Peptides against a protein of PDB entry 2L5G. Designs and how they scored, part 26

Target 1, 41 residues: chain A of PDB entry 2L5G
Amino acid sequence: LSKEELIQNMDRVDREITMVEQQISKLKKKQQQLEEEAAKP

## One batch from the design tools (peptide; made by RFdiffusion4, then SolubleMPNN)

Design b2_p16_1_s3 (from b2_p16_1, 11 letters changed)
Fold by OpenDDE base, seed 5:
Order: C-alpha cells, then sequence, then structure tokens
Structure b2_p16_1_s3 (fold): chain B 41 residues (1-41), chain A 16 residues (1-16)
C-alpha cells in the first residue's frame, strides 16, 4: 500500500464510522419516541 | 431495534 492508499483507506474508515454513529443515533431516537408514545395514556 | 443497535455498535468497535 502506498502512503496515498493508506490515507484513502483511513478517510474511508472515518466516513464509515460517521455513518454508523449517525445510524445508532437515529435508532436510539426512534427507540425513545416509541417509549414516549407507549407511556401516553 | 435493540439487536440492530447492538449490531451497529459491534460494527463501530470493529472500525475503531
Amino acid sequence: as target 1 above (41 residues)
Amino acid sequence: LDEEIKKLQKKLEELK
């Protein structure tokens, strides 16, 4: 792997991390909404 | 949702 290929792989991993963290945040928010709706009389 | 969150958390740990 060249230095450029290593940087490109790092930038790819950083993007994948960001996407997974955003997905987790979205699902946690959806879970909270379902819990709040289930708690309504 | 819990199993999907757990799967994504595992994927995040594999990426870090």
Scores: peptide ipSAE 0.366, ipTM 0.835, DockQ to the pose 0.847
Fold by OpenDDE base, seed 3:
Structure b2_p16_1_s3 (fold): chain B 41 residues (1-41), chain A 16 residues (1-16)
Amino acid sequence: as target 1 above (41 residues)
Amino acid sequence: LDEEIKKLQKKLEELK
């Protein structure tokens, strides 16, 4: 692996981390909305 | 939702 291939692999992993963190945030927000709707009288 | 969040958290731990 060249230095350039290592940097490209790091950039790929960083993008995948960001995508997974955004998915978790979206699902946690959806969970909070369901809990808030269930708490309404 | 909880199981899908847990699965994504595990994937995130494997990436870091």
Scores: peptide ipSAE 0.368, ipTM 0.835, DockQ to the pose 0.867
Fold by OpenDDE base, seed 1:
Structure b2_p16_1_s3 (fold): chain B 41 residues (1-41), chain A 16 residues (1-16)
Amino acid sequence: as target 1 above (41 residues)
Amino acid sequence: LDEEIKKLQKKLEELK
């Protein structure tokens, strides 16, 4: 692996981490919305 | 939702 390939692999992993964290956040927000809707009279 | 969150958390641990 060249230095450039290592940097490209790090940038890819950082993007994948960010995407997964955003997906988790969206699902947790949906779960909270369902719990708040279920708590309404 | 919980199982999909857990699956994504496991994937996040494998990436870090």
Scores: peptide ipSAE 0.366, ipTM 0.834, DockQ to the pose 0.862
Fold by OpenDDE base, seed 4:
Structure b2_p16_1_s3 (fold): chain B 41 residues (1-41), chain A 16 residues (1-16)
Amino acid sequence: as target 1 above (41 residues)
Amino acid sequence: LDEEIKKLQKKLEELK
């Protein structure tokens, strides 16, 4: 792997991390909303 | 939701 290919692979992994973290955050917020709705009388 | 969150958490740990 060239230095450029290593940087491109790092940038790809950083984007994948960001996407997964955003998906987890969205699902946790949806979970909290469902728990709050289920706790309402 | 819990199993999908757990699957994404596992994927996140594999990327770090």
Scores: peptide ipSAE 0.365, ipTM 0.834, DockQ to the pose 0.880

Design b2_p16_1_s4 (from b2_p16_1, 11 letters changed)
Fold by OpenDDE base, seed 5:
Structure b2_p16_1_s4 (fold): chain B 41 residues (1-41), chain A 16 residues (1-16)
Amino acid sequence: as target 1 above (41 residues)
Amino acid sequence: LEEEIKKLQQKLQELK
């Protein structure tokens, strides 16, 4: 792997991490909303 | 939702 290929692979992994973290945050927020809605009389 | 969150957490652990 060239230095450029290593940087490109790092940038790809950093983007994938960010996307997964955002998906987890969105799903946790949705879970909380469903729990709060289910707790309403 | 819980199983999808677990799957994404596992994927995140594999990426770090």
Scores: peptide ipSAE 0.412, ipTM 0.850, DockQ to the pose 0.866
Fold by OpenDDE base, seed 2:
Structure b2_p16_1_s4 (fold): chain B 41 residues (1-41), chain A 16 residues (1-16)
Amino acid sequence: as target 1 above (41 residues)
Amino acid sequence: LEEEIKKLQQKLQELK
């Protein structure tokens, strides 16, 4: 593994983390909307 | 949704 390959692997992991965090945030917001809709009579 | 959030949280823990 060159220094460049290690940096590329780190940048890939950072992108994967960001994508997963955005997906979690999106699903939590959707869950909150469904809970708020289900709480309306 | 809850199970999908849980799977993504597990994946996030494996990446960090």
Scores: peptide ipSAE 0.412, ipTM 0.850, DockQ to the pose 0.840
Fold by OpenDDE base, seed 1:
Structure b2_p16_1_s4 (fold): chain B 41 residues (1-41), chain A 16 residues (1-16)
Amino acid sequence: as target 1 above (41 residues)
Amino acid sequence: LEEEIKKLQQKLQELK
């Protein structure tokens, strides 16, 4: 792997991390909404 | 949802 290939792989991983963190945040928010709706009489 | 969150948390741990 060249230095350029290592940087490209790092940039890819950083994008994948950001996407996964955003997905977790969205799903946790959806879970909280479902719990709040289920707690309504 | 909880199992999907756990899978994504595991994937996030493997990426870091």
Scores: peptide ipSAE 0.412, ipTM 0.849, DockQ to the pose 0.854
Fold by OpenDDE base, seed 3:
Structure b2_p16_1_s4 (fold): chain B 41 residues (1-41), chain A 16 residues (1-16)
Amino acid sequence: as target 1 above (41 residues)
Amino acid sequence: LEEEIKKLQQKLQELK
């Protein structure tokens, strides 16, 4: 692996982390909305 | 939703 290939692999992992964190945030917001709607009389 | 959040949290732990 060249230094450039190592940097490209790090950039790929950082993008994947960001995508997963955004997906978790969206699903947690959706869960909270469903819990709030289910708690209404 | 809970199981999907759990899978994504596990994936996030494997990436860090």
Scores: peptide ipSAE 0.411, ipTM 0.849, DockQ to the pose 0.871

Design b2_p16_2_s1 (from b2_p16_2, 11 letters changed)
Fold by OpenDDE base, seed 5:
Structure b2_p16_2_s1 (fold): chain B 41 residues (1-41), chain A 16 residues (1-16)
Amino acid sequence: as target 1 above (41 residues)
Amino acid sequence: IEEEIKKLQEKLRKLK
């Protein structure tokens, strides 16, 4: 792997991390909304 | 939702 290929692979992993973290955040917010709605009389 | 969060957390753990 060239230095450029290594940087491109790092940038790909960083994008994948960001996408997964955003998906977790959205699911946690949805879970909290469902818990708050279930706690309403 | 909880099981999908756990699966994504495990994916995140492998990426870092």
Scores: peptide ipSAE 0.553, ipTM 0.890, DockQ to the pose 0.881
Fold by OpenDDE base, seed 2:
Structure b2_p16_2_s1 (fold): chain B 41 residues (1-41), chain A 16 residues (1-16)
Amino acid sequence: as target 1 above (41 residues)
Amino acid sequence: IEEEIKKLQEKLRKLK
């Protein structure tokens, strides 16, 4: 692996981390909304 | 949703 390939792999992993964290955040917000709607009489 | 959150958390754990 060249230095450039290592940097490209790091930038790929950082983008994948950010995408997964955003997906978790969106799903947690959706879960909370469904729980709040289910708790209404 | 809970099971999908768990799968994504496990994916995140492997990326970090």
Scores: peptide ipSAE 0.553, ipTM 0.890, DockQ to the pose 0.861
Fold by OpenDDE base, seed 4:
Structure b2_p16_2_s1 (fold): chain B 41 residues (1-41), chain A 16 residues (1-16)
Amino acid sequence: as target 1 above (41 residues)
Amino acid sequence: IEEEIKKLQEKLRKLK
């Protein structure tokens, strides 16, 4: 692996981390909305 | 939703 390939792999992993964290945040917000709606009489 | 969150958390754990 060249220095450039290592940097590209790091940048790819950092993007994947960010995307997964955003997906988790979105799903947690959706879960909370469904729980709040289900708790309404 | 909960199972998909768990799956994404496990994916995140493998990336870090």
Scores: peptide ipSAE 0.552, ipTM 0.890, DockQ to the pose 0.861
Fold by OpenDDE base, seed 1:
Structure b2_p16_2_s1 (fold): chain B 41 residues (1-41), chain A 16 residues (1-16)
Amino acid sequence: as target 1 above (41 residues)
Amino acid sequence: IEEEIKKLQEKLRKLK
């Protein structure tokens, strides 16, 4: 792997991490909304 | 939702 290929692979992994963390955050927020709606009279 | 969160957490664990 060249230095450029290593940087490109790092940037790809960092983007995938960010996307997965955002997906987890959205699902946790949706779960909380459903729990809060179910707790309303 | 919980099972999809667990699956994404396991994906995240493999990326870090």
Scores: peptide ipSAE 0.555, ipTM 0.890, DockQ to the pose 0.891

Design b2_p16_2_s2 (from b2_p16_2, 12 letters changed)
Fold by OpenDDE base, seed 1:
Structure b2_p16_2_s2 (fold): chain B 41 residues (1-41), chain A 16 residues (1-16)
Amino acid sequence: as target 1 above (41 residues)
Amino acid sequence: IQEEIEKLQKKLQELK
């Protein structure tokens, strides 16, 4: 792997991390909403 | 939802 290929792979991983963290955040918010809705009489 | 969060958390640990 060239230095350029290593940087490109790092940039790809950083994008994948950001996408996964955003997905986790959205799912946690959705879980909380469902728990709050299920707690309503 | 919790199972999917756990799958994504494992994936996040593999990426870091």
Scores: peptide ipSAE 0.555, ipTM 0.890, DockQ to the pose 0.856
Fold by OpenDDE base, seed 4:
Structure b2_p16_2_s2 (fold): chain B 41 residues (1-41), chain A 16 residues (1-16)
Amino acid sequence: as target 1 above (41 residues)
Amino acid sequence: IQEEIEKLQKKLQELK
């Protein structure tokens, strides 16, 4: 692996981390909304 | 939803 290939692999992993963290955040918010709606009389 | 969160949390742990 060249230095450039290592940097490209790091940038790819950082993007994948960011995407997964955003997906988790969106799903947690949706879960909370469903729990709050189910708790309404 | 919880199962998909747990799957994504495992994927996040593999990336870090």
Scores: peptide ipSAE 0.555, ipTM 0.891, DockQ to the pose 0.872
Fold by OpenDDE base, seed 2:
Structure b2_p16_2_s2 (fold): chain B 41 residues (1-41), chain A 16 residues (1-16)
Amino acid sequence: as target 1 above (41 residues)
Amino acid sequence: IQEEIEKLQKKLQELK
């Protein structure tokens, strides 16, 4: 593994982390909306 | 939705 390959792997992992965190945030917001709609009579 | 959040949280823990 060159220094460049290590940096590229780090940048890949950082992008994957950001994508997963954004997906979790979107799903949590959607879950809250469904719970608020289900709580309305 | 909760099950998918839990799967993504596990994936996030493996990446960090």
Scores: peptide ipSAE 0.556, ipTM 0.891, DockQ to the pose 0.859
Fold by OpenDDE base, seed 3:
Structure b2_p16_2_s2 (fold): chain B 41 residues (1-41), chain A 16 residues (1-16)
Amino acid sequence: as target 1 above (41 residues)
Amino acid sequence: IQEEIEKLQKKLQELK
């Protein structure tokens, strides 16, 4: 692995982390909306 | 939804 290949692998992992964190945030918001709708009389 | 959140949280833990 060159230094450039190592940096490219780190950048790829950082992008994947960001994508997973955004997916978790969207699902948590959807879960909260369903709980709030179920709590309405 | 909770099961999918737990799968993504495990994936996030493996990436960090």
Scores: peptide ipSAE 0.554, ipTM 0.891, DockQ to the pose 0.882

Design b2_p16_2_s3 (from b2_p16_2, 12 letters changed)
Fold by OpenDDE base, seed 2:
Structure b2_p16_2_s3 (fold): chain B 41 residues (1-41), chain A 16 residues (1-16)
Amino acid sequence: as target 1 above (41 residues)
Amino acid sequence: IEEEIKRLQEKLQELK
């Protein structure tokens, strides 16, 4: 692996981390909304 | 949703 390939792999992993964290955040917000709607009489 | 959050948390742990 060249230095450039290592940097490209790091930038790929950082983008994948950011995408997964955003997906988790969106799903947690959706879960909270469904729980709040289910708790209404 | 809980199962999908769990799978994504496991994936996040593998990436870090």
Scores: peptide ipSAE 0.529, ipTM 0.885, DockQ to the pose 0.858
Fold by OpenDDE base, seed 4:
Structure b2_p16_2_s3 (fold): chain B 41 residues (1-41), chain A 16 residues (1-16)
Amino acid sequence: as target 1 above (41 residues)
Amino acid sequence: IEEEIKRLQEKLQELK
């Protein structure tokens, strides 16, 4: 691995982390909305 | 949704 390939791999992992964290946040918000809707009489 | 959140949390732990 060149220094450039190592940096590119790090940048790829950082993007994948950000995407997964955003997906988790969206799903947690959707879960909370469904729980709040199910708790309404 | 819970199982998908769990799967994504496991994937996030593998990336960190």
Scores: peptide ipSAE 0.527, ipTM 0.885, DockQ to the pose 0.869
Fold by OpenDDE base, seed 3:
Structure b2_p16_2_s3 (fold): chain B 41 residues (1-41), chain A 16 residues (1-16)
Amino acid sequence: as target 1 above (41 residues)
Amino acid sequence: IEEEIKRLQEKLQELK
């Protein structure tokens, strides 16, 4: 692997991390909304 | 939703 290939692999992993963290945040907000709606009388 | 959050947390742990 060249230095350029190692940098490209790092940039790919950083993008995948960011995408997964955003998905988790979105799902946690949806879960909270469903719990709040289910707790209404 | 909880199971999907768990799967994504496991994936995040593998990436870090």
Scores: peptide ipSAE 0.529, ipTM 0.885, DockQ to the pose 0.864
Fold by OpenDDE base, seed 1:
Formats: C-alpha cells, structure tokens, sequence
Structure b2_p16_2_s3 (fold): chain B 41 residues (1-41), chain A 16 residues (1-16)
C-alpha cells in the first residue's frame, strides 16, 4: 500500500464509522419515540 | 430495533 492508499483507506473507515454512529443515534431516537408514544394514553 | 442497534455496535467495534 502506498502512503496515498493508506490515507484513502483511513478516510473510508472514518466515513463508515460516522455513518454507523449516525445510524445508531437515529435508531436510539426512534426507540425512545416509540417508548414515549406507547406511554401516552 | 434493539437487535439492529446491537449489530451496528458490533460493526462499529470492528471498524475502530
């Protein structure tokens, strides 16, 4: 792997991490909304 | 939702 390929692979992994963290955050918020809606009369 | 959160947490741990 060249230095450029290593940087490109790092930037790819950083983007994938950010996407997964955003997906987890969205699902946790959706779960909380469903729990709050189920608690309303 | 909980199972998909767990799956994504496992994937996040593999990426770090």
Amino acid sequence: as target 1 above (41 residues)
Amino acid sequence: IEEEIKRLQEKLQELK
Scores: peptide ipSAE 0.530, ipTM 0.886, DockQ to the pose 0.878

Design b2_p16_2_s4 (from b2_p16_2, 10 letters changed)
Fold by OpenDDE base, seed 2:
Structure b2_p16_2_s4 (fold): chain B 41 residues (1-41), chain A 16 residues (1-16)
Amino acid sequence: as target 1 above (41 residues)
Amino acid sequence: LDEEIKKLQQKLQELK
């Protein structure tokens, strides 16, 4: 693995982390919205 | 939603 390949692998992992964190945040917000809608009479 | 959030949290733990 060259230094450039190691940096590219780190950048890929950082993008994957960011994408997963954004997906979790989106689903948690959707969960909260459904809980708030279910609590309305 | 809970199971999907749990799967993504597990994937996040494997990436860090």
Scores: peptide ipSAE 0.406, ipTM 0.847, DockQ to the pose 0.875
Fold by OpenDDE base, seed 5:
Structure b2_p16_2_s4 (fold): chain B 41 residues (1-41), chain A 16 residues (1-16)
Amino acid sequence: as target 1 above (41 residues)
Amino acid sequence: LDEEIKKLQQKLQELK
C-alpha cells in the first residue's frame, strides 16, 4: 500500500464510522419516539 | 430496534 492508498483507506473508514454513528443516533431517536408514544394515555 | 442498534455498535467497534 502506498502512502496515498493508506490515506484513502483511513478517509473511507472515517466516513464509514460517521455513517454508522448517524444510523445508531437515528435508531435511538426512533426507539425514544416509540417509548414516548407507548407512554401516551 | 435493539438488535439492529447492537449490530451497528458491534460494527462501530470493528471500525475503531
Scores: peptide ipSAE 0.406, ipTM 0.847, DockQ to the pose 0.878
Fold by OpenDDE base, seed 1:
Formats: sequence, C-alpha cells, structure tokens
Structure b2_p16_2_s4 (fold): chain B 41 residues (1-41), chain A 16 residues (1-16)
Amino acid sequence: as target 1 above (41 residues)
Amino acid sequence: LDEEIKKLQQKLQELK
C-alpha cells in the first residue's frame, strides 16, 4: 500500500463511519416519533 | 428498528 492508498482507505472508512452514524441517528429519530405518536391521546 | 440499529452499531464498531 502506497501512502496515497492508505489516505484513500482512511477517507473511505471516515465516509462509511459518517454514513452509518447518520443512518443510526435517522432510525433513532423514527423510533422517537413512533413513541411520541403512541403517547398521544 | 431496534435490530437494525443494533446491526448498524455492530458495523460502526467494526469500522472504528
């Protein structure tokens, strides 16, 4: 692996981390919305 | 939702 390949692999992993964290946040917000809707009279 | 969140948390742990 060249230095450039290592940097590209790090940038890819950082993007994948960000995408997974955004997906988790979106699903947690949906769960909260369902809980708030279920708590309405 | 809980199982999909858990699966994504496992994937996040493998990436870090």
Scores: peptide ipSAE 0.404, ipTM 0.847, DockQ to the pose 0.863
Fold by OpenDDE base, seed 3:
Structure b2_p16_2_s4 (fold): chain B 41 residues (1-41), chain A 16 residues (1-16)
Amino acid sequence: as target 1 above (41 residues)
Amino acid sequence: LDEEIKKLQQKLQELK
């Protein structure tokens, strides 16, 4: 693996981390909305 | 939702 291939692999992993964190945030927000709707009288 | 969040949290832990 060249230095350039190592940097490309790091950039790929960083993008995948960002995508997973955004998915978790979206699902947590959806969970909070369902809890808030269930708490309405 | 909880199991899907847990699965994504596990994937995030494997990536870091």
Scores: peptide ipSAE 0.402, ipTM 0.847, DockQ to the pose 0.864

Design b2_p16_3_s1 (from b2_p16_3, 7 letters changed)
Fold by OpenDDE base, seed 2:
Structure b2_p16_3_s1 (fold): chain B 41 residues (1-41), chain A 16 residues (1-16)
Amino acid sequence: as target 1 above (41 residues)
Amino acid sequence: KLEELKKLEEKLKELK
């Protein structure tokens, strides 16, 4: 692995983490909405 | 974790 290949791999992982964090945030918001709807009598 | 990776990446860019 060259230094340049290591930087490119870090850039890829940064994008993947950002995408997963956004997906987790969206799923948590959907979960909260479903829990709020299920808690209504 | 993302912030830590960015800090490591910047350090690697500064290496000659």
Scores: peptide ipSAE 0.049, ipTM 0.604, DockQ to the pose 0.062
Fold by OpenDDE base, seed 3:
Structure b2_p16_3_s1 (fold): chain B 41 residues (1-41), chain A 16 residues (1-16)
Amino acid sequence: as target 1 above (41 residues)
Amino acid sequence: KLEELKKLEEKLKELK
């Protein structure tokens, strides 16, 4: 594993973490919307 | 962990 291959693998993992964090944020917003809709009479 | 990863990436980029 060259230093360049290690940097490329780190850049990939950073993108994957960012994508998962965005998915968690979207799911939390959707949960809040469903809770707010269920609380309406 | 994400912040630790970014600090390691920065150090590896400086060693080029």
Scores: peptide ipSAE 0.049, ipTM 0.607, DockQ to the pose 0.033
Fold by OpenDDE base, seed 1:
Structure b2_p16_3_s1 (fold): chain B 41 residues (1-41), chain A 16 residues (1-16)
Amino acid sequence: as target 1 above (41 residues)
Amino acid sequence: KLEELKKLEEKLKELK
């Protein structure tokens, strides 16, 4: 792996981390919505 | 669905 390939792989991993963090945030919001809906009579 | 979301959150926490 060249230095350029390592930088490209790092930039890819940073994008993947950001996407996973956004997915976690969406799942937490959906969890909260389902808990609020389950708490309604 | 809620239990599936909890399991997905735990798996994502183990990947960090």
Scores: peptide ipSAE 0.025, ipTM 0.417, DockQ to the pose 0.112
Fold by OpenDDE base, seed 4:
Structure b2_p16_3_s1 (fold): chain B 41 residues (1-41), chain A 16 residues (1-16)
Amino acid sequence: as target 1 above (41 residues)
Amino acid sequence: KLEELKKLEEKLKELK
């Protein structure tokens, strides 16, 4: 792996991490909405 | 909403 290939792989992993973090945030918000709906009589 | 949560969970499993 060249230095340029390593940098490109790091940039890819950083984008994938950001996408996963955004999905976790969406899941947590949807979980909270379901918990709030289940707490309503 | 439950089905939307399940679809998001499956997408998170595909990225791990």
Scores: peptide ipSAE 0.026, ipTM 0.411, DockQ to the pose 0.072

Design b2_p16_3_s2 (from b2_p16_3, 9 letters changed)
Fold by OpenDDE base, seed 2:
Structure b2_p16_3_s2 (fold): chain B 41 residues (1-41), chain A 16 residues (1-16)
Amino acid sequence: as target 1 above (41 residues)
Amino acid sequence: LKERLEELKKQLQKMQ
């Protein structure tokens, strides 16, 4: 692996982390909405 | 995680 290939792999991992963090945020928001709806009498 | 990744990229770029 060249230094350039390592930088490209790090840029890929940064994009993957961003996508996973956005998915976690969406799932947490959906969880909160479902918990709030389930708590209504 | 991201801050550490950006730090590592900057270190690698300084070795080019």
Scores: peptide ipSAE 0.207, ipTM 0.754, DockQ to the pose 0.062
Fold by OpenDDE base, seed 5:
Structure b2_p16_3_s2 (fold): chain B 41 residues (1-41), chain A 16 residues (1-16)
Amino acid sequence: as target 1 above (41 residues)
Amino acid sequence: LKERLEELKKQLQKMQ
């Protein structure tokens, strides 16, 4: 792997991290919504 | 995680 290929792979990993962080945020929001709905009488 | 990735990217760029 060239240094250029390593930088490109790092940019790919950064995008993948962003996608996972967005998924975690969405799941946390869904969890909170389910907890709020379960707390309603 | 991202901060460390950007630091490593900057280090690789300084070696070019």
Scores: peptide ipSAE 0.207, ipTM 0.754, DockQ to the pose 0.063
Fold by OpenDDE base, seed 1:
Structure b2_p16_3_s2 (fold): chain B 41 residues (1-41), chain A 16 residues (1-16)
Amino acid sequence: as target 1 above (41 residues)
Amino acid sequence: LKERLEELKKQLQKMQ
């Protein structure tokens, strides 16, 4: 791997981290909605 | 995590 290929791989990893963090945020929001719905009579 | 990744990218760019 050249230094350029390593930088490109690091940019890919940064995008993948962002996507996973957004998925975690959506799942946490959906969990909270289900907990709030279950707490309603 | 991201901050450390950006730091490592900057270090790698300085070695080119």
Scores: peptide ipSAE 0.207, ipTM 0.754, DockQ to the pose 0.031
Fold by OpenDDE base, seed 3:
Structure b2_p16_3_s2 (fold): chain B 41 residues (1-41), chain A 16 residues (1-16)
Amino acid sequence: as target 1 above (41 residues)
Amino acid sequence: LKERLEELKKQLQKMQ
């Protein structure tokens, strides 16, 4: 692997981390919505 | 995680 290929792999991993963080944020928002809906009579 | 990734990218770029 060249240094350029290593940088490209690091850019890929950064994109994958961002996608997972966005999924976690969406799941946390859905959890909060379900908790707020379950607290309504 | 991202901070360590950006640090390693900067180290690789300085070795070019």
Scores: peptide ipSAE 0.205, ipTM 0.753, DockQ to the pose 0.062

Design b2_p16_3_s3 (from b2_p16_3, 7 letters changed)
Fold by OpenDDE base, seed 1:
Structure b2_p16_3_s3 (fold): chain B 41 residues (1-41), chain A 16 residues (1-16)
Amino acid sequence: as target 1 above (41 residues)
Amino acid sequence: LLEELEKLKEELQKML
């Protein structure tokens, strides 16, 4: 791997981390909403 | 997955 290929792979991994963190946040918010709606009589 | 991606990021940063 060249230095340039390593930088490109790092940038890709950083984007994938950000996307997964955003997905986790959305799923956690949706879980909380479903728990709050299920707790209503 | 997230922890594995973070570890891979740290390994790539050590090679720069």
Scores: peptide ipSAE 0.048, ipTM 0.580, DockQ to the pose 0.080
Fold by OpenDDE base, seed 2:
Structure b2_p16_3_s3 (fold): chain B 41 residues (1-41), chain A 16 residues (1-16)
Amino acid sequence: as target 1 above (41 residues)
Amino acid sequence: LLEELEKLKEELQKML
């Protein structure tokens, strides 16, 4: 395992964190839409 | 993600 392999694995994990954060944001937006729809008469 | 963080931690521990 080189220092370069560790950096590549860190860069991969950082990309996956970004993808998970985008999924969380999408789910939060969907939750808010459902709450707003349920609050309409 | 969590499994990959665990793998990265194990790899770091092998270099120390």
Scores: peptide ipSAE 0.050, ipTM 0.571, DockQ to the pose 0.044
Fold by OpenDDE base, seed 4:
Structure b2_p16_3_s3 (fold): chain B 41 residues (1-41), chain A 16 residues (1-16)
Amino acid sequence: as target 1 above (41 residues)
Amino acid sequence: LLEELEKLKEELQKML
């Protein structure tokens, strides 16, 4: 593996982490909405 | 993602 390929793989992983964090945030918001709707009398 | 992170870690360890 070259130093350049390692940097490219790091940049890819950083993008994938950001995408997963955005997905987790959307799922947490949906979970909260479902919990709030289930708590209504 | 986790498997790619593990591969990246192994590749980094080979460069040290």
Scores: peptide ipSAE 0.050, ipTM 0.573, DockQ to the pose 0.044
Fold by OpenDDE base, seed 3:
Structure b2_p16_3_s3 (fold): chain B 41 residues (1-41), chain A 16 residues (1-16)
Amino acid sequence: as target 1 above (41 residues)
Amino acid sequence: LLEELEKLKEELQKML
């Protein structure tokens, strides 16, 4: 347990958050495409 | 991710 180990673990978590946010953005875009296709006459 | 955040929280609590 060092301050350096804590910073390294924080940097890892920040990268994983960014990856999950990118996945959420892709899923939201797919949802919007399906909603737009379902709204076409 | 959630399990890793919990581990990080426990590590932080041990440093205080």
Scores: peptide ipSAE 0.047, ipTM 0.571, DockQ to the pose 0.044

